# Peptides against a protein of PDB entry 6RGO: the designs that were tried, part 37

Target 1, 392 residues: chain A of PDB entry 6RGO
Amino acid sequence: MALKLLGFNQDATCFSVISSNKGVTIYNCDPFGKCFELEKSTSNDEELDFLVEMLFSTSLIAVVDKTIGASKRKKLKIVNTKRKATICELTFPHEIMDVIMNRKIICVVLKSDQIFVYDISCMKLLRTIDVRGEKLKSTSKFRNSEAVGDIGVRVSLSTDNNSILCYSSYSKSDKENAPLNDIVVFDALKCIQINVLPAVHQSNIVCIACSPDGMLMATASEKGTIIRVFKTIDTENDEPILVNEFRRGSRPSRISEMKFNHDNTLLACVGESDTIHIFALPVTTTEADANEDDTLQQSSHSLSSSINGLQYISKGLANRFGKIIVSKIPTQSQQRHVAYIKIPENAKYRIGFPKDTTNTIHICGEDGNYLVYSIPRNEVGPCTLVKSNTFD

## One batch from the design tools (peptide; aimed at target 1 D11 K82 I120)

Design b2_p10_4_s4 (made by RFdiffusion4, then SolubleMPNN; from b2_p10_4, 5 letters changed)
Fold by OpenDDE base, seed 4:
Structure b2_p10_4_s4 (fold): chain B 392 residues (1-392), chain A 10 residues (1-10)
Amino acid sequence: as target 1 above (392 residues)
Amino acid sequence: SKFEDVEITP
């Protein structure tokens, strides 16, 4: 029977799956085993479809049952897994496309290109972001909401309490067909727009990752050939700071998920390809602590890899439409992966970085494999399998 | 329980 992956929680201590027979199952990663089950609401042989977002290693989950008819696809349940009780149920005007959370904020993404931002502690609505309405204010032309495919607003939220929300927005092009290729950086707690990164890709953004601290973001377009990493808050001369440009591959392949590790030294990506790619980020040495002479010889194997971190000052060129085009790093200077994992072809995998082991990655597949890999630090090569478990 | 019990008061 087909497993459907829902993904890891924020610290990769748990992952959730849909089993066609059982409904939603949450697995604990260490020790490995089932920790929660949510039974299917119907006896029918309907294909199970759920959104489940777990809050770290807590009793709190957000659940959307998408199996049963157009009405339930608009309902968010907040469930306490310890009490086995629904705490609250919210109904939205449109189908829920995504749910993301941290310890402070829940964001609910609707098919209407709206993002509802809630204070998690009391489920109070803090903000409704209308990405389409912002577009309509910027572009005089009403687009009929023809559901042009699987392209909607993408979101990522910092896992820290700063609650930096990155979302895809429509570019200010007078073209009727403006792509979702801008990024808005939003303080979800204060409900303030911090930054706008215009035209970060040529096509729609389909994947976003925010760093745990919210200081970095990674973006990928429909092509999935280039991953760009930006600073979220910092700007140079009111222009977006491009930190890295990574090449996943030459062939188009959809990236389904990206994640930073907890110290912002690694970025992993997974998708339709047979390969999980792991990229190294340059360690920003803060210049501050260079002065204290203290002789503690602790053998921190600093990754002294001579990544000449050429600060590519992205001179934004205003295009013919007054849009900043982020400077592309030349293809010859585009960084490749430092590590990789081979996965079965056509197997959907999800990725997670555990907090305590910055060189370890957790992966799980719709093939029923939960795998823990060690990431090489000093060499470019395959990751080493450390632990394997199976689930059904 | 291994899980932190989180209270929400809607």
Scores: peptide ipSAE 0.421, ipTM 0.926, DockQ to the pose 0.701
OpenDDE base, seeds 1, 2, 3, 5: peptide ipSAE 0.047, 0.415, 0.417, 0.304; ipTM 0.732, 0.924, 0.927, 0.887

Design b2_p10_5 (made by RFdiffusion4)
Pose (drawn by RFdiffusion4):
Structure b2_p10_5 (pose): chain A 327 residues (1-135, 151-284, 335-392), chain P 10 residues (1-10)
Amino acid sequence: MALKLLGFNQDATCFSVISSNKGVTIYNCDPFGKCFELEKSTSNDEELDFLVEMLFSTSLIAVVDKTIGASKRKKLKIVNTKRKATICELTFPHEIMDVIMNRKIICVVLKSDQIFVYDISCMKLLRTIDVRGEKIGVRVSLSTDNNSILCYSSYSKSDKENAPLNDIVVFDALKCIQINVLPAVHQSNIVCIACSPDGMLMATASEKGTIIRVFKTIDTENDEPILVNEFRRGSRPSRISEMKFNHDNTLLACVGESDTIHIFALPVTQRHVAYIKIPENAKYRIGFPKDTTNTIHICGEDGNYLVYSIPRNEVGPCTLVKSNTFD
Amino acid sequence: EIEELLEEPP
């Protein structure tokens, strides 16, 4: 089958790719190279490694499952790339759905909507967050820098009226203090959530409305959450998969089950800005590094890696700059 | 070992 289940780095330095053949490879961007290659851990052809989230450019990797079910739901391994050794092997009562890391905090998301928060220096569990214990699935996002700030979708106070709903809660994982609770920002479920690297901004995706809403995160008034802007969906409602914020928080990238990737600018310092054509029934992931604000890195399941430029003052499409092919 | 890996420069 195709080389599916791409993962993208926080710093846009490298990306995680599950080669359907054998193990998982991690490439670099500059210079492009085979950075890390996991050995054989397979027994059938279409069984897939699912979840890999990494540090910035380091040897520290978070790896989850290999087998379809032998040791998948209840595993987390911490591996050094230079020596291929497992350090800590944590076990969890449910199936892992997502893992997000930063320099200070490690988050593990379970299928039962439990979020385990760890101080990474000693792996002490800071707090267990019973989201489904209070009231598709939960989408979680996190800031990259320090003062790492956690964002998760929570159910509303209409559980009696119906089973599924999605509001937003802002949480400071550094001090384990809930900062702001946002109301039902959508009339539908939440498909994907992106938080700014500095933790000041947040994006929301709806399945039905397909309109991205941006709210201030922490400095927002206590009385009411502050809405920043909205972005035109285009000609057709489409499911969104992954969104990213620029380092200066002037740009927002959007990708999904669509022909095009949309680029949204920010009035921090309207409907559409930059659009990148994309093959229809193939899936991609997004990133952009810290070095420049004009370059957008693109990861594709077709086997191609592309680097596009952004037009500052033109509403035109992006210009391709650099490309390379996968394995 | 984890502290050493966290101290790894990019």

Design b2_p10_5_s1 (made by RFdiffusion4, then SolubleMPNN; from b2_p10_5 with E3Q E7S)
Fold by OpenDDE base, seed 5:
Order: structure tokens, then C-alpha cells, then sequence
Structure b2_p10_5_s1 (fold): chain B 392 residues (1-392), chain A 10 residues (1-10)
């Protein structure tokens, strides 16, 4: 049967899938089992497509029926899974492209490049963000909406109550064809723009991950070769703080999903490649607790291997186009993965980090596999399979 | 109803 993965919830306690015969199914991860099913309302052999956003392990889900030919692509349903009842229905002017939520906020992304921000508790509209409206002030020509292929506004929301929203925006270049390569950081509760990271990639951003606390964001372009991690709020000399630059690979490959673990020590990425990559983030030791006097003198001789890496200063012509973030990080200092998982090349996978086990990753595939892996701490290498289950 | 569901354990 054809399975389509929808994804994990915020804490990887559940995942959702579309089964061609059953409709939407939600599985619990531990104990593993089916916990909810939304049956197909129509007997037609139409390819099922849905958006389903879960709110942790709660009985609240947001559902959009994206099935072709359905007028339902503009309708968001808030469903109580225990009652199998629609609590709220919202209709939008355009097709819904994405839905993200936490315990405070629900964001609805439209094909119009609009983001509708709601207070989830009362479904009150807090803000409409018009990502095109900033572009239209610079370029009066409507791009024909038909030529917006796989490139749309990408969003990520912090899973905490701070509700930090990161979204891709169009660069302020006077070019009709400005890429979606800026990031805006937005306080979704206060409805205030906190930060703007200009030109974080040379091409369109196709994947964004916000950390659970909203303090970090990861970005990947359509090339998917480099992942950049930034601070969301802090700036140095009015410039964005690049914390890490990771190399996924040398070959272009689309990244479909990235996630931070709960403590911001790991970043995982998955996509069209046969490999899930896991990167280590430097633990920012806050200098505050260094006052306890424990004198353990262990003389670790740090071998200062002075590798005189020749700085090839490519004197590339400063063409008048917007400040591309020139990676101040030399291509040789691009960190590789610390761990990896091999997956079938033809199976789409989703990833999730459980809250309680920061060194564990949950993955599920359109091949019907739900897998739990342990991440190695002390060695660069493959993750170890801990649990496996199958679903249909 | 939504408020009741938001009060459910994670």
C-alpha cells in the first residue's frame, strides 16, 4: 500500500501517516500502536493528500484535506481526536501550504506567501504576515502564482511557549526574481519582528528548523550541501551570528526536514539522500557557574597541531548585489556529521527527537518502518538501532 | 473545548 509520511509531533511521541486505504492514521511511539484514524470521506480513487499538525500527545489536531479537486484545500479543521469531532473550521482565501503549532500559537501558511498567526486558545487572528507585500513594495509585478513550483515560504516555530517563528522571506533585491533567501525571526505572541538575517544562502531556502527554545535556527538551501545555524535573537555589530556551518555532502540533494534535539546539542537532517546526518552543536558553556573551586589538575596536553591552512583570499569582484553572507567559516572548517543513519534511497523518512532521551532519534519511513536509534557520544559513526516497529 | 484540550498533558 502507498504510505505518505506527514511527520512526528513536537516531542516525537506520535507520528502521522496517510494510508491509501484508511486515510490519516496517527501512531503512538511508546507503547507503539495506532491511536487515531481519520477515515476517508469519499469513495473516489483520488490520491489522498493531507496536512496534519499534532499538538504533542493531546487530542487536538489541525487537519487540511489537500486531495486534488477538493474545495477543502482552503479549509483548516481543528479536530478533537477523542470525540472524532471538528471543533473549529477556518476558511482561507488561498490553498493552505503548511500548518505549524505549539501550545500558544497556530500558524497557517498559504500559497499566497501569507502567514496567518492565531492564538490557539480562542482561534483569534493575531497577525497576517504578507511575505510578498514587502516584495511588492519593491517590485510592482505580480509573479504569476502558477510558476511558484516547490519554492514557497518556509516556516518553523519553537515548541516552547516563547513561540519564536522563523520564516523565509524574499531578499530586498530590485530583481523580479529575488530568491527566498532571507530569514525573518518573529515573536508570534507579541507579533513583533525580532531579527532579519539577509541572504543566509545564495539560493532559495527550502528547509528551516527552529530550536525548541527558539534560540537557534538551522537553514538549508535547494542545494542542500551546507546547513547554517544562526542565533535567532542576538546580533554582533548589527550582523547575524553564525554559530555553525555544517557540510551534509558535496553532491546537491534536497533536505526535506531538519530538527534540533531538546537541549540544542544535536541537529539532524533528512531528505532525498540515503543518509540521515546528525551534527553536534558546541555547548555554549555559560561562564556563570565557573565559581566552584574543584582543583582537579588533570594535565590534558592539548596537542596544538598548527595546520597552516593557506587562506586563499579569492579577490572575487564586489558586485553591487546585496551583502551575501560570505561564510567567514573556511570551507575546510565546515564540520561534518558526528553520526549517521543509512536509509533506503527510495523511501522518504521523517525525524523526531524525544524529550527525555537527548541521545536518541526516532525515524519513520514511507516503507512502513518506525525505528529508534541511539546516537554515539564519543565516536563518529553509525547510530545503533534500539527498537523497530512496522505500520501499514 | 480547545482550552480543555490545551490543558491535556503533553
Amino acid sequence: as target 1 above (392 residues)
Amino acid sequence: EIQELLSEPP
Scores: peptide ipSAE 0.483, ipTM 0.949, DockQ to the pose 0.847
OpenDDE base, seeds 1, 2, 3, 4: peptide ipSAE 0.420, 0.414, 0.423, 0.431; ipTM 0.934, 0.933, 0.934, 0.937; seed 4 fails the geometry check

Design b2_p10_5_s2 (made by RFdiffusion4, then SolubleMPNN; from b2_p10_5 with E3Q E7N)
Fold by OpenDDE base, seed 4:
Structure b2_p10_5_s2 (fold): chain B 392 residues (1-392), chain A 10 residues (1-10)
Amino acid sequence: as target 1 above (392 residues)
Amino acid sequence: EIQELLNEPP
């Protein structure tokens, strides 16, 4: 049977799949088993296409049936899985490309590069973000709907109640074909832009991950060779703070998904490669716990080393070429993975981090494997398989 | 209804 993975929920307690014969199935991870099935709406041998976003392990799911005709691709259904009932239906002006949610917010991404932000509690529209409209009105040549199917606005939402939304935006370059290589950080609750990270990659951003607390963001471009991790809110001298730069590989390979673990110590990535990569993040010691007692009286020898002020002369040659001041994100030393998982070639996998076990990763494949791996803490190496299940 | 589902345990 052809399986299509929809992914894990926010805490990796469940994952969703499309089975060609059954429709949508949601599996519980522990105990492993089916928790919900959505039957196929048509008897036709049409390839099933759905978006399904589950709110944690709750009975709330968002569903978009993309299988049947251009009209259904514009409909979002909120479904109560216990009641098997649609409790809300929204229709959008354009095809729905993505749906993300937490306990406060649901975001709907359209093919028009619009993001609709809703208060999930009442389904009230809080904001429509027009990622194209922020681009100077002049260059709205509709990219002809040729099947450049993969380049659109990417989004990630914090899983906490702070509801930090990170999305890809068009660079301010006057070029007709400006890449989606800026990131906007948005408070989805207050509906305010918090930060803008300009030109974080040279090409379009195709993958974004927000940390659960919304304090970190990971980005990858179409090349998928470098992953950058930034602070979302904090800035230094009005410039973006690059926390880490990770090298996934030397060969271009699309990254389909990235996830932080719940304590922001690990970042995992998966895609077209035979390898899930797991990177270690530096533990930001919040200064709060440094109050323990080590009164070591190390003497204050005031070495007043006189660093001589070299007056570099400002030669003011105003060369007229608008140097896009690409903020030179300081090239940090590119780090490698600390752990990895080998997956079958050409198998699509999805990843999730469970909340209670920060050194455990859940993965599921279109090969019908659900796998739980332990991540080594102190050694660089392969993850250890802890549990395996199969699904159909 | 939505509010009841939002209050379901994680």
Scores: peptide ipSAE 0.471, ipTM 0.940, DockQ to the pose 0.894
OpenDDE base, seeds 1, 2, 3, 5: peptide ipSAE 0.462, 0.453, 0.468, 0.489; ipTM 0.938, 0.937, 0.939, 0.946; seeds 2, 5 fail the geometry check

Design b2_p10_5_s3 (made by RFdiffusion4, then SolubleMPNN; from b2_p10_5, 3 letters changed)
Fold by OpenDDE base, seed 5:
Structure b2_p10_5_s3 (fold): chain B 392 residues (1-392), chain A 10 residues (1-10)
Amino acid sequence: as target 1 above (392 residues)
Amino acid sequence: LINELLNEPP
């Protein structure tokens, strides 16, 4: 049967899938099993497409029926899974492209490049963000909405109550064809723009991940060769703080999802490649706890290997293209993965990090596999399979 | 209704 993956919830305790015969199914991860099913309301052989956003392990889900020909693509349903009842229904002026939520906020992304921000507790609209409206002030020509292929506004929301929203925006370049290569950081509770990271990639951003605490964001372009990690709030000399630059690979490959683990020590990415990559983030030791006097003198000889990296200053012509973030990170200092998982090339996978086990990753595939892997701590290498289950 | 689900134990 054709499975379509929807994804994990915020803490990787559940995942959702579309089964061609059954409609939407939600599985619990531990104990593994089916916990909810939303049956197909129509007997037509139409390819099922849904958005389903879960709120952790709660009985609250947001559902959009995206099935072709359905007038339902503009309708968000808030459903109680235990009661099998619609609690709230919202209708939007345009097709819903994405829905993200936490315990405070629901964000609804439209095909119009609008983000509707709601207080989840009462479904009150807090803000409409018009990502095109900033562009329309610079360029009066509507891009025909039909030519917006797979490139739309991308969003990520912190899973905590701070509700930090990161979204892709159009570069302020006067070009009608400005890429979606800026990031805006937005406090979704206060409805305030916190930060703007201009031109974080040369091409459109296709994947964004916010850390659970909202302090970090990861970005990938349509090339998917480089992942950049930034601080969300902090700036140095009015410039964005680039924390890490990771190399996924040399060959272009779309990244479909990225996730931070709960403690911001790991970043995983998955996409069209045969490999899930896991990167280590530097632990920012807060200098505060260095006052306890434990005198263990273990003389670790720091081998200062002075690698004289020749700075090839390519004197390339200063053409008036907007300040691309020239990675101050030399291409040689681009960190590789610390761990990886091999997956079937033809199977789409989703990833999730459980809260309680920071060195464990959950993955599920359109091949019907739910897999739990242990991430190696001390060695660069493959992850170890710990548990496996199958679903239909 | 929504508030009941937001306060549902995990």
Scores: peptide ipSAE 0.346, ipTM 0.910, DockQ to the pose 0.822
OpenDDE base, seeds 1, 2, 3, 4: peptide ipSAE 0.178, 0.179, 0.176, 0.186; ipTM 0.879, 0.878, 0.879, 0.882

Design b2_p10_5_s4 (made by RFdiffusion4, then SolubleMPNN; from b2_p10_5 with E3N E7S)
Fold by OpenDDE base, seed 5:
Structure b2_p10_5_s4 (fold): chain B 392 residues (1-392), chain A 10 residues (1-10)
Amino acid sequence: as target 1 above (392 residues)
Amino acid sequence: EINELLSEPP
């Protein structure tokens, strides 16, 4: 059967899939099993497409029927999975492209590049963010760029109650074809813009991940060769703080999903490549606990592998293109993965980090595999398969 | 109803 992956929930306790014959199915991860099914309402051989956003392991889901020809692509349904009942229905002026939520906020992304921010408790509209309206203030011409369906506003929301929303915005360039390469950091509760990170990539941002606490964000462009990690709130000299720059690979490959683990020590990425990459983040030791005198002299042998990589000083092209964030991180300090998982090249995978086990990763594939891997701590290498299940 | 579901354990 053709499976389509929808993804994991916020804590990787559940994942959702579209089965061609069954409609939407939600699986529990532990114990592994089917916990919910939304049957197809139509007998037509139309290719099923849905958005399903879960709220952790709760009985609350947000559902959008995106099936082609359906008038339902503008309708958000809040469903109680235990009652199998729609408890709220919202209709939007444009097609829904994405839905993201936590225990406080639900964000609805439209094909119009609008983000509707709701208080989930009462479904009250808190803010409409018009990402095009900011572009139109800079560029007076409505290009009906039929956004090639892949290039739209990307969003990520912190899974905590702080509800930090990161979204891609159009660069304030006078160019009619400004890329979606700015990031806006938004307090979704207070409805305040906290930060703006200009031109974080040279091309459109296609993937964003916010950390669970909202303190970090990862970004990838359509090239998918470099992942950048920034602080969301903090700035140095009114400039964005680049914490890490990771190299996924040398060949362009789309990144479809990135996730931080629960403690912000790992960042995973998945996409069109045969490899899930896991990167280590530096643990920011808060200087606070420096007072306890415990003299454990464990000799950290610094393996100073002196790789003399060529300094390509491309001095010249600084003047004509707006402030490209010249990576202050030398190309030599681009960190590689610390761990990886090999996956089938033709199978789309999704990733999730469980809350209780910071050194494990959950993955599921359109091949019908649900897999749990252990991440190596002390060596660079492959992850070890711990559990495997199949679904249909 | 939504508030009841929001009160469910994670």
Scores: peptide ipSAE 0.453, ipTM 0.944, DockQ to the pose 0.846
OpenDDE base, seeds 1, 2, 3, 4: peptide ipSAE 0.396, 0.394, 0.399, 0.403; ipTM 0.928, 0.928, 0.927, 0.931

Design b2_p10_6 (made by RFdiffusion4)
Pose (drawn by RFdiffusion4):
Structure b2_p10_6 (pose): chain A 327 residues (1-135, 151-284, 335-392), chain P 10 residues (1-10)
Amino acid sequence: MALKLLGFNQDATCFSVISSNKGVTIYNCDPFGKCFELEKSTSNDEELDFLVEMLFSTSLIAVVDKTIGASKRKKLKIVNTKRKATICELTFPHEIMDVIMNRKIICVVLKSDQIFVYDISCMKLLRTIDVRGEKIGVRVSLSTDNNSILCYSSYSKSDKENAPLNDIVVFDALKCIQINVLPAVHQSNIVCIACSPDGMLMATASEKGTIIRVFKTIDTENDEPILVNEFRRGSRPSRISEMKFNHDNTLLACVGESDTIHIFALPVTQRHVAYIKIPENAKYRIGFPKDTTNTIHICGEDGNYLVYSIPRNEVGPCTLVKSNTFD
Amino acid sequence: EEIQELLEED
């Protein structure tokens, strides 16, 4: 089958790719190279490694499952790339759905909507967050820098009226203090959430409305959450998969089950800005590094890696600059 | 300690 289940780095330095053949490879961007290659851990052809999230450019990797079911739901391994050794092997009562890391805090998301927060220096569990214990699945996002700030979708006070709903809660994982609770920002479920690297901004994706809403995160008034801007969906409602924020928080990238990738600018310093054509029934992931604000890195399941440029003052499409092919 | 050393790589 195709080389599916791409994972993208925080700093846009490298990306995680599960080669359907054997193990998982991690490439670099500049210069492009085979950065890390995981050995054989397989027994059948279509069984897939699912979840890999990494540090910035380091040797520290978070790896989850290999087998379809033997040791998948209840595993987390911490591996050094230079020596291929497992350090800490944590076990969890449910199936892992997502792992997000930063320099200070490690988050592990379970299928039962439990979020385990760890101080990474000693792996002490800071707090267990019973989201489903209070009231598709929960989508969680996190800031990259320090003062790492956690964002998760929570159910509303209409559990009695119906089973599924999605509001937003802002949480400071550094001090384990809930900062702001946002109301039902959508009339539908929440598909994907992106938080700014500095933790000041947040994006939301609806399944039905397909309109991205941006709210201030922490400095927002206590009385009411402050809405920043909205973005035109285009000609057709489409499911969104992954969104990213620029380092200066002027740009927002959007990807999904669509022909095109949309680029949204920010009035921090309207409907559409830059659009990147994409093959229809193939899936891609997004990133952009810290070095420049004009370059957008693209990861594709077709086997191609592309670097596009952004037009500052033109509403035109992106210009391709650099490309390379996968393995 | 090993995890702290790996964190210092950045």

Design b2_p10_6_s1 (made by RFdiffusion4, then SolubleMPNN; from b2_p10_6, 4 letters changed)
Fold by OpenDDE base, seed 5:
Parts: structure tokens; sequence; C-alpha cells
Structure b2_p10_6_s1 (fold): chain B 392 residues (1-392), chain A 10 residues (1-10)
């Protein structure tokens, strides 16, 4: 059967799939099993497409029927899975491209490059963000959205209650064809812009991940060769703080998903390549001044990895082209993965980090495999398969 | 409110 993966929920306790014969199915990860099914309402041989966003392991889901020819692509349904009933329906002026949620907020991304931010508890609209509106003040021509392929506004939301929203925006360049290479950091609860990271890549951003706490974000361009990790809120001398730059590979390959683990120690990425890459983030040891004198001399040779402070030497060639933050990070300072998983080249995979096991990753494939891997702590190498299940 | 009932499952 043709499976299409939708993804894991926020804590990797469930994942959703589209089965060509059944419609939307939700699986529980532990104990493994089918927990919900939304049957296909139409007998037509149309290729099923859905957006499904889960709210953790709750009976609340957001559903959009994206099936071609369906007038429903503008309708968001909030569904109670226990009752199998629509409890709320919202209609938008444009096609829904993405839906993300946490315990407080629902964000709906439209084909118009608008983000609608709702309070989940009452479905009240808090803000409409017009990502084009900043650009429309400079350029009167609507780009026909039909010629802009898979390149739309990307979003990621923190899974905590702080509700930090990261979204891709158009660079302020006077060019009608400005790339979606800026990031805006937004407090979705207060409806305040916190930060703007200009030109984080040379090309369009196609993948964003926010950390669970909203303190970090990872970005990848359409090239998918380099992943950048930034602080979301903190700035240094009014400039964005680049925490890490990771090399996924030398060959261009689209990254479809990235996720942080729950303690911000790991970043995983998956896409069109045969490999899931897992990167280690430097743990900011807060030097707690634990002055406690306990003299145990054990001579653990602290490998002082000299974290050479990446001073951005802004060489002042004032050419009129918007300062692309070309990280002149020498290709030698780009960190590689610490762990990896090999996957079938032709199978799309999704990733999730469970809350309770920071060194475990959940993956699921359009091949019908749900797999749990252990991530090595002390060695660079392959992850170890711990559990395997199949679904249809 | 049924949404708030479902939010109580969190």
Amino acid sequence: as target 1 above (392 residues)
Amino acid sequence: DEINELLSEL
C-alpha cells in the first residue's frame, strides 16, 4: 500500500500516516498500536493528501484535507479523536500550507505567506502575520504563487508554554526576487517580534527547527549541505549568535525535517538522503560556583577542546548588496555528525525525540517501519536499533 | 467547552 508520512507529535509518543486505502491513521509508539483512524470520505481514486497536527497524546487533532480538487484545502478542522467528531471548523481565504501547535497556540500557515496565530483554548485569533506585507510596501507585483514551487514560508514552534515561533521571511533587499532567507523570532503569546536574523543562508530556507524551550533554532537552505544553529532571543552586539555550524554532507540534498532533543544536546536531521544525521550541541555548563572543597584528585585529563570564539571579522567591503551572513567559518570548523542511521534511499522518514530518553530517537518510514534507535554517547558511529515495529 | 476538556488531558 502507498503510505505517506505526516510525522511524530511533539514528544514522539504518537505518529500519523496516510494510508491510501484507509485515510489518516495515528499510531501510538509505546505500546505500539493503532489508536485512531479517520476514514476516507470519498470513493474517488484521488491521491489522498492531509495535514494532521496532533496535540501530544491528547484526543485533540487539527486536520486539513489537502486532496487535489478538494474545496477543503482552506478548512481547518479541530477533531476530537475519541468522539470522532469535528468540534471546531475554521475557513481561510487561501490554501493551508502548514499547521503547528503546542499547549497554548495554533499557528496556521497559508499559501498567501500569512501566519494566523490562535489561542487554542478559545480559538481566538491573536495575530495575523503577513510575511509579504513588509515586502509589498517595497514591491507592488504579486509574484503569482503558482511559479514559486515548494518554496513557501517555513515555521517552527517551541513545544513549551513560552510559544516561541520561528518563521522564514523575505530579505529586505530591493530585489523583487528576494529569497526567504531571513528568520523572525516571535513570541506567539504576547504577539511581539523578539528578534530578526537577516540572511542566515544564501538561498531560501526550507527547514527550521525550534528547540523545545524555544532558546535555539536550527536552519537549513534548499542546498541542505550546512545546518546553522542560532540563539533565538540572545544577541551579541545587536548581531545574531551563531552557536553551531554543522556539515550534513558535500552533495546537495533537501532536508525535510530537523528536531532537537528535549535537553538541547542533540540535533537530528532527515531528508532525501540515505542517512539521518545526529549532531551534538555544546552543553553550556553553567559554571555553578560550587566552591565545595572535596579534594578527590582523580586525574581525568580534561580534553580542553579550545572553543575558539568565532569572532565574526566583518571585513568592511561596503558593497551595496545586503550583507549576507556568509559565515566565513572555515570549512574545517564545520562539525560533522556524532551519530547516524542508514535508511532506504527511496523511503521518506520522519524523526522524533521522546521526552524521557534523551539518547533515544524514534523514526518512521513510508516503507511501513517504526524504529527506535539508541544514540551512542562516547563514540562517533552508527546508532543501535533497540525496537522495530511495522505498520500498514 | 470541549476544547478545554481535551486540553485537560495534558
Scores: peptide ipSAE 0.628, ipTM 0.967, DockQ to the pose 0.822
OpenDDE base, seeds 1, 2, 3, 4: peptide ipSAE 0.598, 0.595, 0.583, 0.593; ipTM 0.963, 0.963, 0.962, 0.963

Design b2_p10_6_s2 (made by RFdiffusion4, then SolubleMPNN; from b2_p10_6, 4 letters changed)
Fold by OpenDDE base, seed 5:
Structure b2_p10_6_s2 (fold): chain B 392 residues (1-392), chain A 10 residues (1-10)
Amino acid sequence: as target 1 above (392 residues)
Amino acid sequence: SEINELLSEL
């Protein structure tokens, strides 16, 4: 059967899939099993497409029927899975491209580059963010909506109650063809813009991940060769703080999903490549606990491997393109993965980090595999398969 | 509201 992956929930306790014959199915991860099914309402051989956003392991889901030709692509349904009933329905002026939620907020992304922010408890509209309206103030020409290919506004929301929303925005360049390479950080509860990170990549941002606490964000462009991690709120001298720059690979490959683990120590990425990459983040030791005198002299032998790699100082091209964030991180300090998982090249995978096991990753594939891997702590290498299940 | 009932499952 053709499976289409929708993804994991916020804590990787469930995942959702579209089965061509069954419609939307939700699986529980532990114990593994089918917990919900939304049957196809139509007998037509139309290719099923859905958005399904889960609210953790609750009986609340947000559903959009994206099936081609359906007028339903503008309708968000809030469904009670226990009752199999629609409890709320919202209709939008444009097609829904994405839906993301946490315990407080639901965000609806439209094909119009609008983000509708709702209080989930009462479905009250808090804000409409018009990402094009900011661009239109700089560029008077409407891009014809037809040329919006596979590049739209990307969003990520913190899974905590702080509800930090990161979204891609158009660079404030007078060019009609401004890329979606800015990031806006937004407090979704207060409806306040907190920060703007200009030109975080040279090309359009296609993937964003917010940390669970909203303090970090990861970004990848359409090239998918470099992942950048920034602080969301904090700034140094009114400049964005680049925490890490990771190299996924040398060859261009689209990143479809990135996720932080629960404690912000790991960042995973998946996409069109045969490899899930896991990167280690530096643990920011808060200087606060420096007072306890415990003298454990464990001699960390600093392996100072002095690789004298050539400083290619490309001085010249600074003048004509707006403030490109010149990575202050030397190309040599681009960290590689600390762990990896090999996956089938032709199978789309999704990733999730469980809350209780920071060194475990859940993955599921359109090949019908649900896999649990252990992440190595002390060595760079492959993850170890711990559990394997199949779904249809 | 039924939404608040479902939010109480958190």
Scores: peptide ipSAE 0.642, ipTM 0.970, DockQ to the pose 0.823
OpenDDE base, seeds 1, 2, 3, 4: peptide ipSAE 0.616, 0.606, 0.619, 0.618; ipTM 0.966, 0.965, 0.967, 0.967

